# Peptides against a protein of PDB entry 7MKK: the designs that were tried, part 26

Target 1, 71 residues: chain A of PDB entry 7MKK
Amino acid sequence: SMKEKVKAKLVEIRKFVPFIRRVRIDFQDTLSKVQGHRLDALVNLLDREDVSMSSLNKIEVIIDKLRTRFN

## One batch from the design tools (peptide; made by RFdiffusion4, then SolubleMPNN)

Design b2_p14_8_s3 (from b2_p14_8, 5 letters changed)
Fold by OpenDDE base, seed 4:
Structure b2_p14_8_s3 (fold): chain B 71 residues (1-71), chain A 14 residues (1-14)
Amino acid sequence: as target 1 above (71 residues)
Amino acid sequence: SDLEELQKLLDELF
């Protein structure tokens, strides 16, 4: 079901939460307050259970871009 | 929305 697919996708994306947290901390001095807040919001969003597949796909793109820039 | 804010983050970083 779509619900099961969403849960599976969320589990996979959550594997990158530690990475996102590290980016937030390691680059805190170079990120603007707004950028830092948005990274915090990203982590908080991934803690939720009510995220759509569409949102998860977009989040995956964001994480891929973060990985490209911040290793 | 939160997602829109995340898209703005993407736009600013890249």
Scores: peptide ipSAE 0.120, ipTM 0.704, DockQ to the pose 0.142
Fold by OpenDDE base, seed 2:
Structure b2_p14_8_s3 (fold): chain B 71 residues (1-71), chain A 14 residues (1-14)
Amino acid sequence: as target 1 above (71 residues)
Amino acid sequence: SDLEELQKLLDELF
């Protein structure tokens, strides 16, 4: 079901929360205040359980690009 | 929205 697919996708994406938190901290001096705030918002969004598949797909793209830039 | 802000983050970083 779509509900099961959403749960599975969320579990996979949440594996990158520690990475996002590390980017926020390690590059705090490089990132602007607004960029830091947006990373915080990303982490907070992934702590929720009511995220749609559409949103999760977009978040996955964002994380892939973050990984490209910040390793 | 949160997604709009995240998209702006992408636009700034890349």
Scores: peptide ipSAE 0.116, ipTM 0.704, DockQ to the pose 0.142
Fold by OpenDDE base, seed 3:
Structure b2_p14_8_s3 (fold): chain B 71 residues (1-71), chain A 14 residues (1-14)
Amino acid sequence: as target 1 above (71 residues)
Amino acid sequence: SDLEELQKLLDELF
């Protein structure tokens, strides 16, 4: 079911939460306040259970971009 | 919205 697919996708994406947190901390002095806030919001969003597949797919793109830029 | 802010993050960083 789509519900099961969403749950599975969320589990996979959540594996990158430690990475996102690390980027937020390691580059805190380089990032603007707004950028830092948005990274915090990203982590907070991934703590939620009510995220759609569409949103998760967009989040995945964002994480991929972060990985490209911040290793 | 959170998603909108995340999109802005993407647009700003890249």
Scores: peptide ipSAE 0.122, ipTM 0.706, DockQ to the pose 0.142
Fold by OpenDDE base, seed 1:
Structure b2_p14_8_s3 (fold): chain B 71 residues (1-71), chain A 14 residues (1-14)
Amino acid sequence: as target 1 above (71 residues)
Amino acid sequence: SDLEELQKLLDELF
């Protein structure tokens, strides 16, 4: 079901939460306040249980680009 | 929304 697919994708994406947190801290002096806030928001969003598949797909793209740039 | 802010992050960083 779509619900189970969402749950599985969320589990996979959450594996990158430590990476996102590291980017936030390691580049804290480089990032603007708003950029830092947005990274915090990304982590907070991944703590939620009601994220849609469309949102998760967009988040996955963001994380992939973060990985390319920062690690 | 949070998603809109994330899109702005994407647009700003990339």
Scores: peptide ipSAE 0.120, ipTM 0.706, DockQ to the pose 0.142

Design b2_p14_8_s4 (from b2_p14_8, 5 letters changed)
Fold by OpenDDE base, seed 5:
Structure b2_p14_8_s4 (fold): chain B 71 residues (1-71), chain A 14 residues (1-14)
Amino acid sequence: as target 1 above (71 residues)
Amino acid sequence: SDDEELLELLDELF
């Protein structure tokens, strides 16, 4: 079911939460205030259970961009 | 509060 697929995707995306937290802290001096605030919001979003598949797919793209730019 | 808005802003910022 779509519900089970969403749960599985959320588990996989959450594996990158430590990386997102590291980017937020390690590059705090080079990030703008708005960039930092939005990364904090992203981490908070991933703590929730009610995230859509559409959102999770977009988050995956954002994480790929962060990995390319910040390791 | 809008997940889609947040994600669009994140995509634009990085």
Scores: peptide ipSAE 0.634, ipTM 0.916, DockQ to the pose 0.128
Fold by OpenDDE base, seed 4:
Structure b2_p14_8_s4 (fold): chain B 71 residues (1-71), chain A 14 residues (1-14)
Amino acid sequence: as target 1 above (71 residues)
Amino acid sequence: SDDEELLELLDELF
């Protein structure tokens, strides 16, 4: 079902939460305050169970950007 | 949605 697919995608995306947290901390001095706050909000979002597939797909793109810029 | 707005902002910031 779509619900099962969303849950599976969420599990996969959550594997990157430690990376997002590390970007937030390791690059705190080079990130703008706004960037830092939005990364915090992203981590908080990924703690929830009610995230749409559309949102998860967008999060994947964002993570790819972070990986490109921040290793 | 609030989620969509956040994600749009994140996409713009990075």
Scores: peptide ipSAE 0.638, ipTM 0.918, DockQ to the pose 0.129
Fold by OpenDDE base, seed 3:
Structure b2_p14_8_s4 (fold): chain B 71 residues (1-71), chain A 14 residues (1-14)
Amino acid sequence: as target 1 above (71 residues)
Amino acid sequence: SDDEELLELLDELF
């Protein structure tokens, strides 16, 4: 079911939360305040259970950008 | 949705 697919995707995306937190801290001096605040909001979003598949797919793209730029 | 707006903003920032 779509519900089960969303749950599985959320579990996989949450594996990147430690990475997002590290980017936020390690590059705090080079990130703008806006960038830092948005990363905090992203982490908070991933703490929720009610996230759509569309959102999860977009988050995956954002994480890929972060990985490219920040290792 | 509010989530989609946040994610659009994030996509533009990086």
Scores: peptide ipSAE 0.636, ipTM 0.918, DockQ to the pose 0.128
Fold by OpenDDE base, seed 2:
Structure b2_p14_8_s4 (fold): chain B 71 residues (1-71), chain A 14 residues (1-14)
Amino acid sequence: as target 1 above (71 residues)
Amino acid sequence: SDDEELLELLDELF
């Protein structure tokens, strides 16, 4: 079901939460204040259970950008 | 949605 697909996708995306947290901390001095605040908000979003598939797909794109820029 | 707005901003920032 779509519900099961969303849950599975959320589990996969959450595997990158530690990476997002490390980017936030390791690059704190090079990130703008707004970038840091938005990364904090992203982590908070991924802590929720009510995230849509559309949002999860967009988050995946954002994580790919972060991985490209911050390894 | 509020989530979509946040994600749009994040996409622009990185």
Scores: peptide ipSAE 0.640, ipTM 0.919, DockQ to the pose 0.129

## One batch from the design tools (peptide; made by RFdiffusion4, then SolubleMPNN)

Design b2_p15_1_s1 (from b2_p15_1 with E12K E15K)
Fold by OpenDDE base, seed 2:
Structure b2_p15_1_s1 (fold): chain B 71 residues (1-71), chain A 15 residues (1-15)
Amino acid sequence: as target 1 above (71 residues)
Amino acid sequence: SELDELLEELEKEIK
């Protein structure tokens, strides 16, 4: 079911929360204030249980971009 | 939604 797919996707995406947090801190001086705030918001978002598949797919793209830019 | 806007902006800014 879509519900099961969302749950599975969320579990996989959450594995990258520590990475996102480290990017936020390690590159704080090279990120704009706005970017830093948005990364904080992203981490907070992933604590929620009501994230849609559409949002999770977008988050996956964002994580891929973060990995490319920040290792 | 605000969430969608956040994600869209992040997607544009993080390169």
Scores: peptide ipSAE 0.321, ipTM 0.831, DockQ to the pose 0.174
Fold by OpenDDE base, seed 3:
Structure b2_p15_1_s1 (fold): chain B 71 residues (1-71), chain A 15 residues (1-15)
Amino acid sequence: as target 1 above (71 residues)
Amino acid sequence: SELDELLEELEKEIK
């Protein structure tokens, strides 16, 4: 079901939370203040259960960009 | 939503 797919995707995306946290800290001096705050917010958002597949797909794109730029 | 707006801005800014 779609509900099960969303839950599975959320579990997959949550695996990158430690990476996002490390980017936020390791590159704090190169990120703008607003970018840093947005990364913090992103981590917090991934604690939620009410995230759509569309949002999760966007988050995946963001993570890919972070990986390209920062590791 | 606020979430969608946040994600849009992050997609734009993180290059």
Scores: peptide ipSAE 0.313, ipTM 0.827, DockQ to the pose 0.174
Fold by OpenDDE base, seed 1:
Structure b2_p15_1_s1 (fold): chain B 71 residues (1-71), chain A 15 residues (1-15)
Amino acid sequence: as target 1 above (71 residues)
Amino acid sequence: SELDELLEELEKEIK
């Protein structure tokens, strides 16, 4: 079901939470306060259970961009 | 929504 697919996708994306946290900390001096806040908000979002597949797909793109820019 | 706007801004700002 779509619900099960969303759950599976969320599990996979949550594997990158430690990476997002490290980017937030390691580049804190480079990031603006707003950018830092947005990364914090992204992590908090991934703690939720009511995230749509559309949002999860966007988050995946964001993570890919973070990986490209910040390793 | 605030979430959609957050994701849009992050996509724009990163890379």
Scores: peptide ipSAE 0.314, ipTM 0.830, DockQ to the pose 0.173
Fold by OpenDDE base, seed 5:
Structure b2_p15_1_s1 (fold): chain B 71 residues (1-71), chain A 15 residues (1-15)
Amino acid sequence: as target 1 above (71 residues)
Amino acid sequence: SELDELLEELEKEIK
């Protein structure tokens, strides 16, 4: 079901929460204040259970960009 | 929504 797919996707995306947190901290001086706040918000978002597949797919793209830019 | 706006801005800003 879509519900199960969402749960599975969320589990996979959450594996990158530590990475996002590290980017936020390690590159705090490189990121704008707004970008930093947005990363904080992203981490908080991933703590929620009511995230759509559409949102998770967008988050995956964002994480991929973060990985490319910040290793 | 706030979430959509957040994701949109992050997608634009993070390159």
Scores: peptide ipSAE 0.307, ipTM 0.826, DockQ to the pose 0.174

Design b2_p15_1_s2 (from b2_p15_1, 5 letters changed)
Fold by OpenDDE base, seed 3:
Structure b2_p15_1_s2 (fold): chain B 71 residues (1-71), chain A 15 residues (1-15)
Amino acid sequence: as target 1 above (71 residues)
Amino acid sequence: SDLDKLLDELMEEIK
């Protein structure tokens, strides 16, 4: 079911929360304040249980961009 | 939604 797929995707994406936190800290001086706040919001979002597949797909793209730019 | 707006903004700014 879609519900099961969403939960599985969320589990996989949550594995990158430590990475996102490190980017936020290590590049705090490079990021604008608004970018830093948005990364904080992203981490908080991943702690939620009610996230859509559409949102999770966007988060995956964002993580890929962060990996390319900051790692 | 507010969440989608946040994600769209991040996708646009982090290139």
Scores: peptide ipSAE 0.512, ipTM 0.893, DockQ to the pose 0.174
Fold by OpenDDE base, seed 4:
Structure b2_p15_1_s2 (fold): chain B 71 residues (1-71), chain A 15 residues (1-15)
Amino acid sequence: as target 1 above (71 residues)
Amino acid sequence: SDLDKLLDELMEEIK
């Protein structure tokens, strides 16, 4: 079911939470204040269960961009 | 939604 697919995707995306937190802290001086806030919000979002597949796919793209920019 | 807006903004901002 779509619900199970979402749960599985969420589990995979959550593996990157430590990375996102690291980027947020290590590059705090490089990131704008709003960028930092948005990353914090992203981490908090990943604690939720009510996230759509569409949103999770967007988050995956964001993580890929972060990985490219911040290793 | 507010969430989608946040994500869209991040996608555009982070290159």
Scores: peptide ipSAE 0.517, ipTM 0.895, DockQ to the pose 0.174
Fold by OpenDDE base, seed 1:
Structure b2_p15_1_s2 (fold): chain B 71 residues (1-71), chain A 15 residues (1-15)
Amino acid sequence: as target 1 above (71 residues)
Amino acid sequence: SDLDKLLDELMEEIK
């Protein structure tokens, strides 16, 4: 079901939370305050269970962009 | 939603 797919994808995306936190800290001097706050908000969002597949797909793209820019 | 807006902004800012 779609619900099961969402849950599975959420589990996989949550594996990148440590990476997002690392980017936030290691590049704090490069990021604007607004950008830093947005990354913090992203981490907090991943604690939720009511995230849509659409949102999870966007988060996946964001993580890919972070990986490209920050390794 | 506010969440989607946040995600869209992040996608735009992170090149």
Scores: peptide ipSAE 0.517, ipTM 0.895, DockQ to the pose 0.173
Fold by OpenDDE base, seed 5:
Structure b2_p15_1_s2 (fold): chain B 71 residues (1-71), chain A 15 residues (1-15)
Amino acid sequence: as target 1 above (71 residues)
Amino acid sequence: SDLDKLLDELMEEIK
């Protein structure tokens, strides 16, 4: 079901939370203040259980961009 | 939504 797919994807995406936190901290001087705040918001978002598949797909793209730029 | 806006902004800004 879509619900199960969302749950599975959320589990996988959450594996990158430590990475996002490290980017936020290690590259704080590189990131704009707004970008930093958005990353904080992203981390907080991933604690939620009511995230849509659409949002998770976007988050996956964002993580890929972060990996390309910062790791 | 606010969340979608946040994500869209991040997608645009983080390259």
Scores: peptide ipSAE 0.514, ipTM 0.894, DockQ to the pose 0.175

Design b2_p15_1_s3 (from b2_p15_1, 4 letters changed)
Fold by OpenDDE base, seed 2:
Structure b2_p15_1_s3 (fold): chain B 71 residues (1-71), chain A 15 residues (1-15)
Amino acid sequence: as target 1 above (71 residues)
Amino acid sequence: SELDKLLDELMEEIK
């Protein structure tokens, strides 16, 4: 079901929370102030259970961009 | 939603 797929995707995305936190801190001088704040917000939002598949797919793309740019 | 707005902004700004 879509519900089960969302739960599974959320579990996979949450595995990248430590990476997002490290980017936020290690590259704080490279990131703009607004980008840093947005990454903080993203980490906090991933603690929620009501994220859609559409949003999770976008987050996956964002993580790929972070990996390309920062490590 | 506010979440989608945040995600769209991040997708645009993080290259």
Scores: peptide ipSAE 0.553, ipTM 0.903, DockQ to the pose 0.174
Fold by OpenDDE base, seed 1:
Structure b2_p15_1_s3 (fold): chain B 71 residues (1-71), chain A 15 residues (1-15)
Amino acid sequence: as target 1 above (71 residues)
Amino acid sequence: SELDKLLDELMEEIK
């Protein structure tokens, strides 16, 4: 079901929470205050269970972009 | 939604 797919995607994306936290801290001097706050918000968002597949797909793209830019 | 707005902004800012 779509619900099960969402749960599975969320589990996979949550594996990158430590990476997002590291980017937020390690590159704090490069990031604007707004960008830093947005990354904090992203981490907090991943604690939620009510996230759509479309949002999770966007988060996956964002993580890929972070990986490309910040390793 | 506010979440989608946040995600869209991040996608535009992170190059």
Scores: peptide ipSAE 0.551, ipTM 0.902, DockQ to the pose 0.173
Fold by OpenDDE base, seed 3:
Structure b2_p15_1_s3 (fold): chain B 71 residues (1-71), chain A 15 residues (1-15)
Amino acid sequence: as target 1 above (71 residues)
Amino acid sequence: SELDKLLDELMEEIK
C-alpha cells in the first residue's frame, strides 16, 4: 500500500538526518542565514509522521544535491 | 503547503 511505501521511504530518508545536521554546522559560514534556517526546518520535518511521498521524493533530491556540494 | 514551499525553495537554491 501507499501507506507502507511512505513509511519505508521515511525510514530510509531519516538515515541522512545526521548528515544534514553536519552540513548545517560545518558550512554555517558559507550558507546564507535563510539557507541555514531552511536546513533546520528540513531536519524538523523529518521528525514528523505525516509526510507525503511527494515531499519525501523532493527531500531525496535535496539530499543528493547536498552530497554533491558539501561531501 | 508551507512544507512544499520550503522544499521547492531548497531544491532551487542548493545546487
Scores: peptide ipSAE 0.545, ipTM 0.902, DockQ to the pose 0.174
Fold by OpenDDE base, seed 4:
Structure b2_p15_1_s3 (fold): chain B 71 residues (1-71), chain A 15 residues (1-15)
Amino acid sequence: as target 1 above (71 residues)
Amino acid sequence: SELDKLLDELMEEIK
C-alpha cells in the first residue's frame, strides 16, 4: 500500500538526519539564519509520521542538493 | 501547506 511505501521511504530518508544536523552546525556561519532555521525544521519534520510521499520526494531532492553542496 | 512551503523554499534556496 501507499502507506507502507511511505513508511519505508521515511525510514530511508531518516538515515540522513545526522547529516542534516551536521550541515546545520558545521556550516552555521555560511548558512543564513533563515536557512539554518529551515534545516532545523526539516529535521523536526522527519520525526513525524504524517508525511506524504510527495513531501518525502521533495525531502530527498533537498538532501541530494545538500550532499552536493556540503559533501 | 506550511510544510510544503518550507520544502519548496529549501529546494529553491539550497543549490
Scores: peptide ipSAE 0.552, ipTM 0.903, DockQ to the pose 0.174

Design b2_p15_1_s4 (from b2_p15_1 with E15K)
Fold by OpenDDE base, seed 5:
Structure b2_p15_1_s4 (fold): chain B 71 residues (1-71), chain A 15 residues (1-15)
Amino acid sequence: as target 1 above (71 residues)
Amino acid sequence: SELDELLEELEEEIK
């Protein structure tokens, strides 16, 4: 079901939460205040259970960009 | 939605 797919996707995406947190901290001086706040918001978002597949797919793209930019 | 707006902004800023 879509519900199960969402749960599975969320589990996979959440594996990157530590990475996002590290980017937020390690590059705090490089990131703008707005970018930092947005990363914080992203982490908080991933703590939620009511995230759509569409949102998760977008988050995956964002994480891929973070990985490319910040290793 | 607020979430969609946040994600859109992140996608635009983080390149």
Scores: peptide ipSAE 0.209, ipTM 0.773, DockQ to the pose 0.175
Fold by OpenDDE base, seed 1:
Structure b2_p15_1_s4 (fold): chain B 71 residues (1-71), chain A 15 residues (1-15)
Amino acid sequence: as target 1 above (71 residues)
Amino acid sequence: SELDELLEELEEEIK
C-alpha cells in the first residue's frame, strides 16, 4: 500500500538524520542563523509521522544536495 | 542558494 511505501521511505531517509546534524554542527560557523534553523527544521520534520511521499521525495533531493556540498 | 530555496519550500509545505 501507499501507506507502507511512505513508512519504508521515511525509514530510509531517517538514516541521514545523523549526517544532517553533523553538517549543522561542523559548518555552524559558516552557515547563517537562518540556514542553521532550516537544517534544524529539516531534522524536526523527519521526526514526524504525517509526511507525504511527495515531501519525502523532495527531502531526498535536499539530502542529495547536502551530500554534494558537504560530503 | 538553491539548497536554501528548497529548504524554504519544504518548510512551507509542512506548515
Scores: peptide ipSAE 0.158, ipTM 0.727, DockQ to the pose 0.857
Fold by OpenDDE base, seed 2:
Structure b2_p15_1_s4 (fold): chain B 71 residues (1-71), chain A 15 residues (1-15)
Amino acid sequence: as target 1 above (71 residues)
Amino acid sequence: SELDELLEELEEEIK
């Protein structure tokens, strides 16, 4: 079911939360203030249980971009 | 940047 797919996707995406937090802190002085706030918001979003598949797919793309730019 | 644009869109979805 879509519900099961969402849960599975969320579990996989959450594995990158520590990475996102580290990017936020390690590069705080090189990120814009707005970028820092956006990363905080992203982490907070992943704490939720009501994230859609559409959002999770977008987050996956965002994480890929973060990995490319920040290791 | 493209990343900033995507993050902004995501922020709107959080609301």
Scores: peptide ipSAE 0.158, ipTM 0.727, DockQ to the pose 0.936
Fold by OpenDDE base, seed 4:
Structure b2_p15_1_s4 (fold): chain B 71 residues (1-71), chain A 15 residues (1-15)
Amino acid sequence: as target 1 above (71 residues)
Amino acid sequence: SELDELLEELEEEIK
């Protein structure tokens, strides 16, 4: 079901939360205030359970870009 | 940056 797919996707994406937090901290002096806030918001978003598949797909793209930029 | 744009869009989805 779609619900099961969302849950599975969320579990996979959440594996990158530590990475996002690390980027936020390690590059805090380089990131703009706005960028830092956005990363915080992203982490907070992943703590939610009512995220749609559409949103999760967008988040995955964002994480991929973070990985490319910050290793 | 492209990343900033995507993050901005994501923020709009946060309740």
Scores: peptide ipSAE 0.157, ipTM 0.727, DockQ to the pose 0.899

Design b2_p15_2_s1 (from b2_p15_2 with E11M E12K I14M)
Fold by OpenDDE base, seed 3:
Structure b2_p15_2_s1 (fold): chain B 71 residues (1-71), chain A 15 residues (1-15)
Amino acid sequence: as target 1 above (71 residues)
Amino acid sequence: SELDELLEELMKEME
């Protein structure tokens, strides 16, 4: 079911929360204030249970781009 | 929604 797929995707995406937090801290001096706030908001979003598959797919793309740019 | 706007802006900045 879609519900089970969303649950599985959320579990996988949450594995990258420590990475996102690290990017936020390590690059705090080079990030704009708005960029820092958006990364904080992204982490907070992943604590939610009501995230759609569409949103999770977008988050996955964002994380991939963060990995490319920030190691 | 706020979530939609957040994701949209992040994707735009990371292009």
Scores: peptide ipSAE 0.472, ipTM 0.879, DockQ to the pose 0.174
Fold by OpenDDE base, seed 4:
Structure b2_p15_2_s1 (fold): chain B 71 residues (1-71), chain A 15 residues (1-15)
Amino acid sequence: as target 1 above (71 residues)
Amino acid sequence: SELDELLEELMKEME
């Protein structure tokens, strides 16, 4: 079911939470205040269970871009 | 929603 697919994708995306946290901290001095806040919010978002597949797909793209920029 | 706005802004920032 779609619900199961969402849960599975959420599990996979959550694997990048430590990375996002690291980016947030390691680059805190170079990130704008709003950028830092958004990364914090992203981490918090991934603790939720009510995230759509559409949102998860967007988050995946965001993480890919973070990885490209921040290793 | 707040979530949608967050994701939109993050995607825009990362472009």
Scores: peptide ipSAE 0.477, ipTM 0.880, DockQ to the pose 0.175
Fold by OpenDDE base, seed 1:
Structure b2_p15_2_s1 (fold): chain B 71 residues (1-71), chain A 15 residues (1-15)
Amino acid sequence: as target 1 above (71 residues)
Amino acid sequence: SELDELLEELMKEME
């Protein structure tokens, strides 16, 4: 079901939370305050259970972009 | 939603 797919996707995306936290800290001096706040908000969002597949797909793209730019 | 707006802004910044 779509619900089970969402749960599985969320589990996979959450594996990147430590990476997002590292980017936030390691590049804190380079990031603007708003950029840092957005990364913090992204991490907080991944603690939620009510995230849509559409949002999770966007988050995956964002993580890929972060990986390209920061590691 | 606020979440959608956050994600869109992040995507724009990363382009």
Scores: peptide ipSAE 0.478, ipTM 0.881, DockQ to the pose 0.174
Fold by OpenDDE base, seed 2:
Structure b2_p15_2_s1 (fold): chain B 71 residues (1-71), chain A 15 residues (1-15)
Amino acid sequence: as target 1 above (71 residues)
Amino acid sequence: SELDELLEELMKEME
């Protein structure tokens, strides 16, 4: 079911939360203030359980871009 | 939604 797929995707995406936190801190001096705040917000949002598959797919793309740019 | 707007802004900043 879609519900089960969303739960599985969320578990996989949450594995990258420590990475996002490290990017936020390690590159704080090269990030703009607004970029830092957005990364903080992203981490906080991943603690929620009401995120759609569409949003999770976008988050996956964002994580890929973070990996390309920062590590 | 607020989440969708945040994600769109992040995607734009990283392109």
Scores: peptide ipSAE 0.477, ipTM 0.881, DockQ to the pose 0.174

Design b2_p15_2_s2 (from b2_p15_2 with E8S E15K)
Fold by OpenDDE base, seed 4:
Structure b2_p15_2_s2 (fold): chain B 71 residues (1-71), chain A 15 residues (1-15)
Amino acid sequence: as target 1 above (71 residues)
Amino acid sequence: SELDELLSELEEEIK
């Protein structure tokens, strides 16, 4: 079901939470305040259970961009 | 939604 697919995707995406937190802290001086705030919001978002597949797909793109930019 | 807007902004800002 779509619900189970979402849960599985969320589990996979959550594996990157430590990475996002690391980027947020290690590059705090490089990131603008708004960028930092948005990363914080992203981490908080991933604690939620009511996230759509569409949102998770967008988050995956964001994480890919973060990985490209910040290793 | 607010969430979608946040994600869109992040996607565009983080390059």
Scores: peptide ipSAE 0.281, ipTM 0.817, DockQ to the pose 0.174
Fold by OpenDDE base, seed 1:
Structure b2_p15_2_s2 (fold): chain B 71 residues (1-71), chain A 15 residues (1-15)
Amino acid sequence: as target 1 above (71 residues)
Amino acid sequence: SELDELLSELEEEIK
C-alpha cells in the first residue's frame, strides 16, 4: 500500500538525519540564516509521522544534492 | 502546502 511505501521511505530517509545535522553545523558559517533555518526545519520534519510521499521524494532530492555538495 | 514550498526553496538554493 501507499501507506506502507511512505513508512519504508521515511525509515530510509531518517538514516540521513545525522548527516543533515552535521552539514548544518559544519557549514554554518557558509549558510545564510534562512538556509540554516531551513535545514533545521528539515531535520524536525523527519521526526513527524504525517509526511506525504510527495514531500519525501523532494526530501530525497535535497539529501542527494547535500551529499553531492558536502560529501 | 507550506512544507512543499520550503522544500522547493531548499531544492533551488542547494545546487
Scores: peptide ipSAE 0.267, ipTM 0.810, DockQ to the pose 0.173
Fold by OpenDDE base, seed 3:
Structure b2_p15_2_s2 (fold): chain B 71 residues (1-71), chain A 15 residues (1-15)
Amino acid sequence: as target 1 above (71 residues)
Amino acid sequence: SELDELLSELEEEIK
């Protein structure tokens, strides 16, 4: 079901929380204040369970961009 | 939604 797919996707995306936190800290001086705040918000978002598949897919794209830019 | 807007902004900023 879509519900089970969302749960599975959320579990996979949450595996990147430590990476996002590292980017936020390691590049704090490079990121603008607003970018830093948005990364913090992203981490907090992933604590929630009411996230749609579309949002999770967007988050995956963001993570991929972070990996490209900061790794 | 506000969340989708936040995510869209992040997508555009982080290139």
Scores: peptide ipSAE 0.251, ipTM 0.801, DockQ to the pose 0.173; fails the geometry check
Fold by OpenDDE base, seed 5:
Order: sequence, then structure tokens, then C-alpha cells
Structure b2_p15_2_s2 (fold): chain B 71 residues (1-71), chain A 15 residues (1-15)
Amino acid sequence: as target 1 above (71 residues)
Amino acid sequence: SELDELLSELEEEIK
């Protein structure tokens, strides 16, 4: 079911929360104020249980971009 | 949604 798929994807994406937090801290001087705030918001978002598949797909793209740029 | 807007903005800014 879609519900099961969302749960599975959320589990996988949450594995990158420590990475996102590290990017936020380690590159704070590189990131704009707005970008930093958005990363904070992203981390907070991943603590939620009501994230849609659409949002999770976007988050996956964002994480890939972060990995490319910062690690 | 507001969340989608946030994510879209991040996609554009983080390259």
C-alpha cells in the first residue's frame, strides 16, 4: 500500500538526518541564512509522521544535491 | 502547500 511505501521511504530518508545536521553546522558559513533555516526546517520535517510521498521524493532529490555539494 | 514551497526553494538553492 501507499501507506507502507511512505513508511519505508521515510525510514530510509531519516538515515540522512545526521548528515543534514552536519551540513547545517559544518557549512554554516557557506550557507546563506535562509538556506540554513531551510535545512533546519528539513530536519524538523523528517521528525513528522504525516509526510507525503510527494514530499519524500522531493526530499530525496534535495539530499542527493546536498551529498553532491557537501560530501 | 507551504511545505512543497519550502522543498522547491531548497531544490533550487542547493546545487
Scores: peptide ipSAE 0.259, ipTM 0.805, DockQ to the pose 0.174

